# Ledger of designs, part 109: peptides against a protein of PDB entry 5JXT

Target 1, 319 residues: chain A of PDB entry 5JXT
Amino acid sequence: SLLPKKEINVYIGMSEMQVKWYQKILEKDIDAVNGAGGKRESKTRLLNIVMQLRKCCNHPYLFEGAEPGPPYTTDEHLIYNAGKMVVLDKLLKRIQKQGSRVLIFSQMSRLLDILEDYCVFRGYKYCRIDGSTAHEDRIAAIDEYNKPGSDKFIFLLTTRAGGLGINLTTADIVILYDSDWNPQADLQAMDRAHRIGQTKQVVVYRFVTDNAIEEKVLERAAQKLRLDQLVIQQGRAQVAAKAAANKDELLSMIQHGAEKVFQTKGAFGTMAEKGSQLDDDDIDAILQAGETRTKELNARYEKLGIDDLQKFTSESAYE

## One batch from the design tools (peptide; made by RFdiffusion4, then SolubleMPNN)

Design b2_p18_2_s2 (from b2_p18_2, 9 letters changed)
Fold by OpenDDE base, seed 5:
Structure b2_p18_2_s2 (fold): chain B 319 residues (1-319), chain A 18 residues (1-18)
Amino acid sequence: as target 1 above (319 residues)
Amino acid sequence: SAAVAAAQARRDALQARA
């Protein structure tokens, strides 16, 4: 029988470069970040800030002029300049050693470009699908990955393109490098590996930048998922979950961790202590802490009714 | 591989913009 999937949020500190770029993004729009624009602040401006902060959490090289060069080379700097890449690099070694195969999902096709360069640099054989991949090339990539004795270790996918009905049960590990605003898109991505034909325990690692906007993206996604479940259970299909965050919700998300980011010199958490020198014990500690925080997050929303889940709360589940 | 060629083309495009 198909085993239940394990889902673990992996909370990752920013690298020094990410902290610097995160500060720069906040400083550029400091009046909006401080709520000084009040009712006059445009929702579009706040959405743009959110988008830039999410790019920073993924990789600083998503910004023009951030990558070291010329010459532009793929080297260790691609890894140590992003906290998620440092954890990914260690985790992939473990996943490969155990004879597993991995799906890596992102919202950002440009992040998949960085992950391709990383795969080439580490000598990982991979397939790729995104929203621009032709239908024939998509079929060819799936078949190449799923074929008996495939030497492809990694499948790189955008969450939306990878979520479309395909079978990838030849992988048993799923990494959500970032989260969709709609938790159903992430569930659909997980269900590419976690479905009939899977013979292994599926494990999902959800990367979350600690003390940053991604915690609030995760909390909002968890609220929405629980609300969707309760609405289905109660037959209240007309409870329109407010699909889009309001200005105050967006502002609260932008402000989360901003003060600590401004006060920080260098990297965050384990990234400040170890940086790219994370060992297997450091990874185990990060995974264990993530499992605990995941249980706490779920337990918070399991106790809430529909009326409570319709309100965005600014309070962190971990504060 | 097509992927290696695509990675190199991205690097070459970055170099050409610099």
Scores: peptide ipSAE 0.165, ipTM 0.803, DockQ to the pose 0.084; fails the geometry check
Fold by OpenDDE base, seed 3:
Structure b2_p18_2_s2 (fold): chain B 319 residues (1-319), chain A 18 residues (1-18)
Amino acid sequence: as target 1 above (319 residues)
Amino acid sequence: SAAVAAAQARRDALQARA
């Protein structure tokens, strides 16, 4: 029997560099962030801010002039400048010691480029598939990963490319490095490992930058997923989930944690205390806290009806 | 951006030489 997948949100503090770049993104468009544009503010401008903040949460080197150099080197700076990379680096060591194999998903092909550099730097053997990968190369990468006795530890995928119905049941760990706005895309990614032929407990780690826009992306995705489930269960095909965030929703998402980010001179949370020197106990604490917050998040949305789930709960942005 | 791509290409060239 296929075991139920275990899903854990992993809440990760920003590095000092991420805080500085997050501040810079907000400051560049401060009038839009403060809502000073009112009804005249373009939805496109807000979507651009959201996209830049999400890039910052993933890795600062997604921005021009962020990477140290010239000379441009792959070194520990690639890891310690992004909270998600610090946690990933420790988590992958644990996963490998357990004899597990891992799928890493991102929305951003340019983040996969950084993860390739990281894999080379750590000596991890990997496969890669994104939206640009040719059909034949996709087949070859899947076959190379799935072959008996494959030395490929990591599979790097864009979430959309991983959605193509492929079987990756030779992996038992899934890392969602970021979240899709559509929770169904993330589910389709998980279902590459969590399907018929899986013999292990599938564990899904969803990375979420704490005190940042990604918490609101996650909340919105969870809300949408619950709404989709209720619509299916009630046969109410007419309840078009408001697929696209409105301007006020986007503004609320941008404002979430912004004040605390502006007040912060260093890193956040465990990144401020230990930075790249995370030990196994720190990882266990992060995972345990994440498991608790995941249960709380799910319990919040499980109690809501269709009408409540159609309302964006702005209340959690002003508390 | 072109600068990020150029930075990556320089990094890749350094790794290919190591």
Scores: peptide ipSAE 0.024, ipTM 0.615, DockQ to the pose 0.083
Fold by OpenDDE base, seed 4:
Structure b2_p18_2_s2 (fold): chain B 319 residues (1-319), chain A 18 residues (1-18)
Amino acid sequence: as target 1 above (319 residues)
Amino acid sequence: SAAVAAAQARRDALQARA
């Protein structure tokens, strides 16, 4: 029988470089961040800020002029300048040591480019699929990954390209490097490993930048998922989950953690304490804290009714 | 590998912009 998947949100502090870039993004549009634009603030501008903040949470080298050089070389700086890469680097060593194989999903093909450079740097054999991958190359990559005795450890996928019905049950670990706004896209990604033919316990690690926009992306996704479940269970097809965030929701998401980010000198959390020098105990602590916060998050949304889940209010999570 | 060549081509493209 297929074992239930274990899902763990992995809450990760920003590196010092990420904090600096996060500050710069907020400062560049400070009037919009403060809501000073009022009714004149375009939804497009807020969406652009959200996109830049999400890029920062993923990797600062997604910005022009962020990568150190010339010369532009792949080195340890690729890892230590992004909190998610620091955790990924340690986690992948553990995953490999236990004889597991891993799918890594992202929303951003440009992040997969960084992850390719990382895989080359660490000597990890990998496959890649994104939205631009030709159909034939996609089949070839899947077959190469799934072949008996495949030496491909990692499969790099964009979440939506990987969601397209493919079988990757030869992997037992799924890393969601970032989250889709639609939780169904992430579920479809997990279902590439968690399906008929899987013989191992599937574990899903969802990376979430702590004290940043990604916590609100996750909350919104969890809220939507619970709402979708309740709508299905109650037969209330009329509850169109507001598919797109409004301006106020986007503004609230942008503002989340912004004050603390402005006050922060250096890195956040475990990144401030250990930086790139995370050990196995630090990873265990991060995973344990993540498992706790995951349970708390789920328990919060399990208690909410449809009417509460329709209100994207930070306040309804405190009552 | 094609992957290594692609990674190097990205680095070379960054270097050419500098």
Scores: peptide ipSAE 0.106, ipTM 0.771, DockQ to the pose 0.084; fails the geometry check
Fold by OpenDDE base, seed 2:
Parts: structure tokens; C-alpha cells; sequence
Structure b2_p18_2_s2 (fold): chain B 319 residues (1-319), chain A 18 residues (1-18)
């Protein structure tokens, strides 16, 4: 029988470079961040800020002029300049040692480019599929990954491209490097490994930048997922969960952790203490803390009714 | 490998934009 998947949110601090770029993004649009634009602030401007903050949470090299160079080199700086890469690098070593195979999903094809450079640098054999991958090349990549005795350790996918009904049950680990606004897109990605034909325990690691916009993206996605479940269970098809965040929700998400980011000199959390020199005990601590916070997050939304879940609780960062 | 060549081509493209 298919074992139930284990899902763990992995809460990761920003590197010093990420903090610096996160500050720059907020400073560039400080009037919008402070809500000074009020009713005049465009939803488009807020969505652009959200997109830049999410890019920063993924990797600072997604910004022009962020990557050290010329000369541009693939080296340890690719890892230590992004908190998610530091955790990924340690986690992949453990996963490989366990004889597991891994799907890595992102919303951003440009992040997959960075992950390809990382795979080459570490000598990890991989496949890639994104939204631009031709149909024939997609089939070839899936077949190469799934073949008996495949030496491909990693499959790099954009969440949407990976969601398209493919079977990847030859992997047992799923890393969501970032989250979709639609929790169903992430579920569809997980279901590529967690499907009929899987023989192992599927484990899903969801990377979440702590004290940043991604935490609020996750909370909103969890709220929406619970609302969708309750609407289905109660037959209340008319409760169209407004799929798109409103302006006030977007503003609250942008403001989340912004003050602490402005006050921070250097990196966050374990990244401030150890930088890229995380040991196995640090990874175990991060995973255990993540498992606890994941249970707490789920328990919070399981207790809420439809009427509560329809209200985005803007806990204002200023109350 | 095709992967190494693709990675190098991205680095070369970054270097050409600088």
C-alpha cells in the first residue's frame, strides 16, 4: 500500500547577502511598504514588491549585478550567499547517502538555472523540465530519470511543468524550494512522487525563508487549502475563495518581518551563528523545529471554520 | 556533459552582459 507522505516545512534564515538585498527591495518602495500610498497604491506595485521579495528568498543572484564578477565563477559563494542553498547542500548529501532520489520544484526557471550550476559544481547528475521544455525533451528527461538503474540523482522541475500528470515514483524525496500561491499546485507536484508505483516513504521538504514574505505565502496557502477542503465537505460550492490576495493582504505580507530585516546586521538565525558551516546536528535541529512548526500551523487552521478562514487575519506587524 | 556546457554558456552569457 502507498504510505502517507510526510510533509515538513523547513524554516531557513536569510544569508547576509539576502538580508542586504531584502532591505534594498523594501527601501526602494518604502512608501508602499509603509502603506503611505493608501487607496492610491496600485495592486500591481504591491505584486511587484512581493515578486522581488520572493526572488530574494530564493537566491540573491536572481537580481542583476548581485552575482560576484567578472569573472563569473561557480564556487562555494553560490551556496553560502543563499540560506536555502546552504540547507539544500547539506540535505542533498544526506539524501544521497540514504540511497534516495529527489525531485526539486521551484516556481522560477531562473532558479533552476542556478540549481543546474550547483549540480554541476557538486557533481550531481540531474534531469530538468520547465515550461519551455519541448514535449519530446520532456519525455526523454522523464524516461532517463525513471529508467532502471538511472544514475540521475536529482530532477529539477518548475512546479507547473512538473504538475502535468507525469509519474516520477522513482524518487522518494520532494523538495519544494519555494511555494505556489495555490496550494493545489504544490500538491500536484508532490503527487508526481506520491502515486501508485511508489515503494518508499515519500518525504516532502518545503523550504520557507523565516521572518520573510514566504512565511505569509505559506500561511495563506494553508488557509486556502483548509477553506477549499471545508467548502467541498459542506457542499458550499458558492464560497469562491477569492484566489487573489487583496491590497491589504499583500501589504501585510510585505510588512511581515520587514522591521526585523531592517534592524538586522548580517545574516539570520543559524546563518548568523555558523554561516555555511552547518553540521548534521544543525540540520537535525532545523528539521525538528520545522516539524514542530508544521504541526502547529496545521493545527491552527484545522480548528477554524469557513467564516474565520474567509477573513484574512491581517495581524498588522504594528500591533 | 551537456549540463556542464549549459552551465558554462550561462556564465559566458553573464560575462558578455557585464
Amino acid sequence: as target 1 above (319 residues)
Amino acid sequence: SAAVAAAQARRDALQARA
Scores: peptide ipSAE 0.078, ipTM 0.744, DockQ to the pose 0.087

Design b2_p18_2_s3 (from b2_p18_2, 10 letters changed)
Fold by OpenDDE base, seed 4:
Structure b2_p18_2_s3 (fold): chain B 319 residues (1-319), chain A 18 residues (1-18)
Amino acid sequence: as target 1 above (319 residues)
Amino acid sequence: SAEVAAAQARREAHYARL
């Protein structure tokens, strides 16, 4: 029988460069971040801020003029300038030593470009599929990855392109480098490895930038997933989950951790203490802390009813 | 490696167009 998948949120501190760019994004729109725009602030402006903050959480080189150069180099700076890359680099080394194979999902095709450069730099053999990949090339990439004795270690996918019914049960590890606003898209991504024909325990690592917008993206996704489950269980199709965050929800998400980000000089958490010099014990500590916080997050939303899950106010999670 | 050099050249060519 297929074993249940194990999901672990991996909470990762920002690098010094990410903190600087995160501050710069907030400062550029400080009036909107402080709610000073009031009723006149557009939802579109807030959505743009959220998207820039999510880009920063993924990698600072997603911004023009962020990469050091000229000369532009493929070197260790590609890793140490993003907390997620530092953790990914150590985690992939462990995964490979275990004889596992890995799917890496992102919402951002430009992040896959960075991950391709990283794979080449580390000598990892990979396949790639995104939204621009032709149907024939998609089939070829899947077949190349799934073939017996495939030398492809990594499959790089955009979450939506990878969600399209494909079988990747030759992988047992799933890394969600970022999260979709729709938790069903992430589930569909996991179901590429967690499907009939899987022979191993599937483990899903969800990367989450700590003290940043991504914690609120994760909370909202968990809330929505629980709401969708309760609606299905109760047969109440009329509870149209307001799929889109309102302005106040977006503002609250943007403000989350912003004060601490402004007060921070350098990197966050383990990234401040060790930077790229994370050892195996540091990774184990991050994974253990992540497993604990994952259980706490799930337990919080499992207790909520439909009416509570419709309110995206921080107050209703403590009553 | 030749692959690292090719990745390097792609990055340089990307930022030279910006």
Scores: peptide ipSAE 0.090, ipTM 0.763, DockQ to the pose 0.178
Fold by OpenDDE base, seed 1:
Structure b2_p18_2_s3 (fold): chain B 319 residues (1-319), chain A 18 residues (1-18)
Amino acid sequence: as target 1 above (319 residues)
Amino acid sequence: SAEVAAAQARREAHYARL
């Protein structure tokens, strides 16, 4: 029988470099961030800010002029300049020692390019699929990963390219490096490992940058997922979830953690205390704290009815 | 390794085009 998947949100502090770039993104559009644009502020401008903040949460090298160089080098700076990479680097060592195999999903193909360089730097054998991967190359990559005795430890996928029709039950660990705005896309990604033919307990680690836009992306995705479940259960198919965030919701999401980011001179949380020197106990503490916060998040939305979830703004989640 | 050197060369070629 297929075991239920275990899902854990992994809350990760920004590196010092991420804090500096997050500040620069907010400062560039400070009038929009402060709501000073009023009715004249475009939804497109706010969506662009959200996109830049999400890039920063993933890796600062997604911005031009962020990577140190020339010369550009493949070294430890690829890891310590992004909180998610520091946690990923420790977690992958543990996963490998356990004899597990891992799927890593992202929304950003350019993040997969960074993860390829990381895999090469650490000597991890990998496969890759994104939105540009030809159908034949996709089949070849899947077959190479799934073959008995495959040397491929990691599969790198964009969430949407990995979401359709493939079986990857030869992996038992799923890392969502970032979250889709549509929680169904992430579920479809998990279902590549959590399917008929899986013999192990599937564990899903969802990386979330703490005190940043990604917490609000996660909350909105959890709200939508609960609403979709209740609509199915109650037969209320006409309850169109307001699929797109309004301007005020986007502004509230951008403002979340912004003050604390401006006050921060270094890294956040465990990244400030330990940085790249995270040990196995620090990882266990992060995973335990994440498991607690995941249960609390789920319990918050489980108590809400359809009418509450429709009125529920990201602001009322903290009252 | 030859793989690290190849990754390095790909990155240098990426930033040389920006």
Scores: peptide ipSAE 0.122, ipTM 0.789, DockQ to the pose 0.148; fails the geometry check
Fold by OpenDDE base, seed 5:
Structure b2_p18_2_s3 (fold): chain B 319 residues (1-319), chain A 18 residues (1-18)
Amino acid sequence: as target 1 above (319 residues)
Amino acid sequence: SAEVAAAQARREAHYARL
């Protein structure tokens, strides 16, 4: 029988470089961040800030002039300059030792380019699919990955391209390097490994940058998922959960953790304490804390009715 | 490795075009 998937949110501190770039993004648009534009502030400007902050949470090298060079080297700096890469690097070593195989999903094809360079640097054999991958090359990559005795350890996918109907049950670990605004896209990604033909316990690690916009992206996705579930269960007409955040919600999301980011000199949390020197015990502590926070998050939304979820989307704009 | 050098060259070529 297919075992239920285990989902763990992995809360990860920003590296020093991520904090500096996060500050720089906020400072560049400080009037918009402070709400000084009022009703005149464009939703497009706020969406652009959100997109830059999400890029920063993924990797600072997604910005022009962020990577040290020339010469541009493939080295340890690719890892230690992003909290998610530090955790990923440790997790992949563990996953490989366990004889597991892993799907890594991102919203950003340019992050997959960084992950390719990382795979090459670490000597990890991989496959890749994104939105630009030709249909034939997509089939070939899937078949190569799923081949009996395949030496391909990692499959790199954009969440949307990976969501399209493929079977990847030869993997048992799923890493969501970032989250989609639509929780259904992430579920569809998980369902590539978690389906008929899977023989192992599927474990899903969702990376979430702590004290940053990604916490609010996660909360909004969890609210939406619970609302979608309740609407389906109750047979109620789709309360059109306004699929797009309003300006005030976007502003609240941008402001979340911004003060603490401005006050921070250096890295956040475990990245400040250990940085690239994270050991296996530090990873276990991060995973355990993540499992606890995941249970708490789920328990918060499971208690909410449809009316509460609709109100909470308005009240979470004031915290 | 030759693969690391190829990855580095791809990045250099990316940033040289920016």
Scores: peptide ipSAE 0.105, ipTM 0.779, DockQ to the pose 0.185
Fold by OpenDDE base, seed 3:
Structure b2_p18_2_s3 (fold): chain B 319 residues (1-319), chain A 18 residues (1-18)
Amino acid sequence: as target 1 above (319 residues)
Amino acid sequence: SAEVAAAQARREAHYARL
């Protein structure tokens, strides 16, 4: 029988480098961040800021001139300069020791390039599929990963490329390194491992940068998912979930945690306390805190009606 | 390893083009 998937949001602090780059992104467009652009501020400009902040949450080396060098090296700096990489590095070591196999999803093919270099650096055998992967190469990668006794530990996928009906039930762990704006894309990614033929408990770890734009991306995705569920249940097909964030929603998302980011000297949370020296107990604490916050997030949106879920207000989630 | 050296060379070649 297929066990229900366990989903855990893993809330991760920014590294010191991520904080510096996050500040730099906000400062570059400070007038837009402060809402000073008013009616003249373009939705496109706000979307660009959101995209840069999401890149920062993933890895600072997604920016030109961010990587330390020359010389440019594949070394521990690839890990400690991104909070998600620090947690990923410890989590993968645990997953491997448990005899599990893992799918890692991202929206960003350039992040998969960093994850490939990381896999090579750590000696993790992997497969990769993205949007540029030819159909034949995709089949070959899937078959190599799914092969009985495959030594491929990790499958790196872009969320959309991995969503395309493939079976990856030979993995039992799913890491969503980032979140799609459409929660259905992430569900489709999870359903590659959580499908008929799975024999293990599927666990989904959703990485979320704490005190950053990604918390609001997650909240919006959870809200949309609940709305989509209620619309289906109530037969109210006319409730077009406003698929695209408005300007005020985007601005609110950009502003989330920005003040604390500006005040921060160094890293956030567990990254400030231990950085790359996270142990197994720190990972357990992060996962337990994440499980609690995941339950709280779900419980918040489960109580809301369709009309409340149509309003993107941080306030409507507290009533 | 030769693989790590190849990964490093790819990174160097990427940033040398920027």
Scores: peptide ipSAE 0.250, ipTM 0.854, DockQ to the pose 0.178

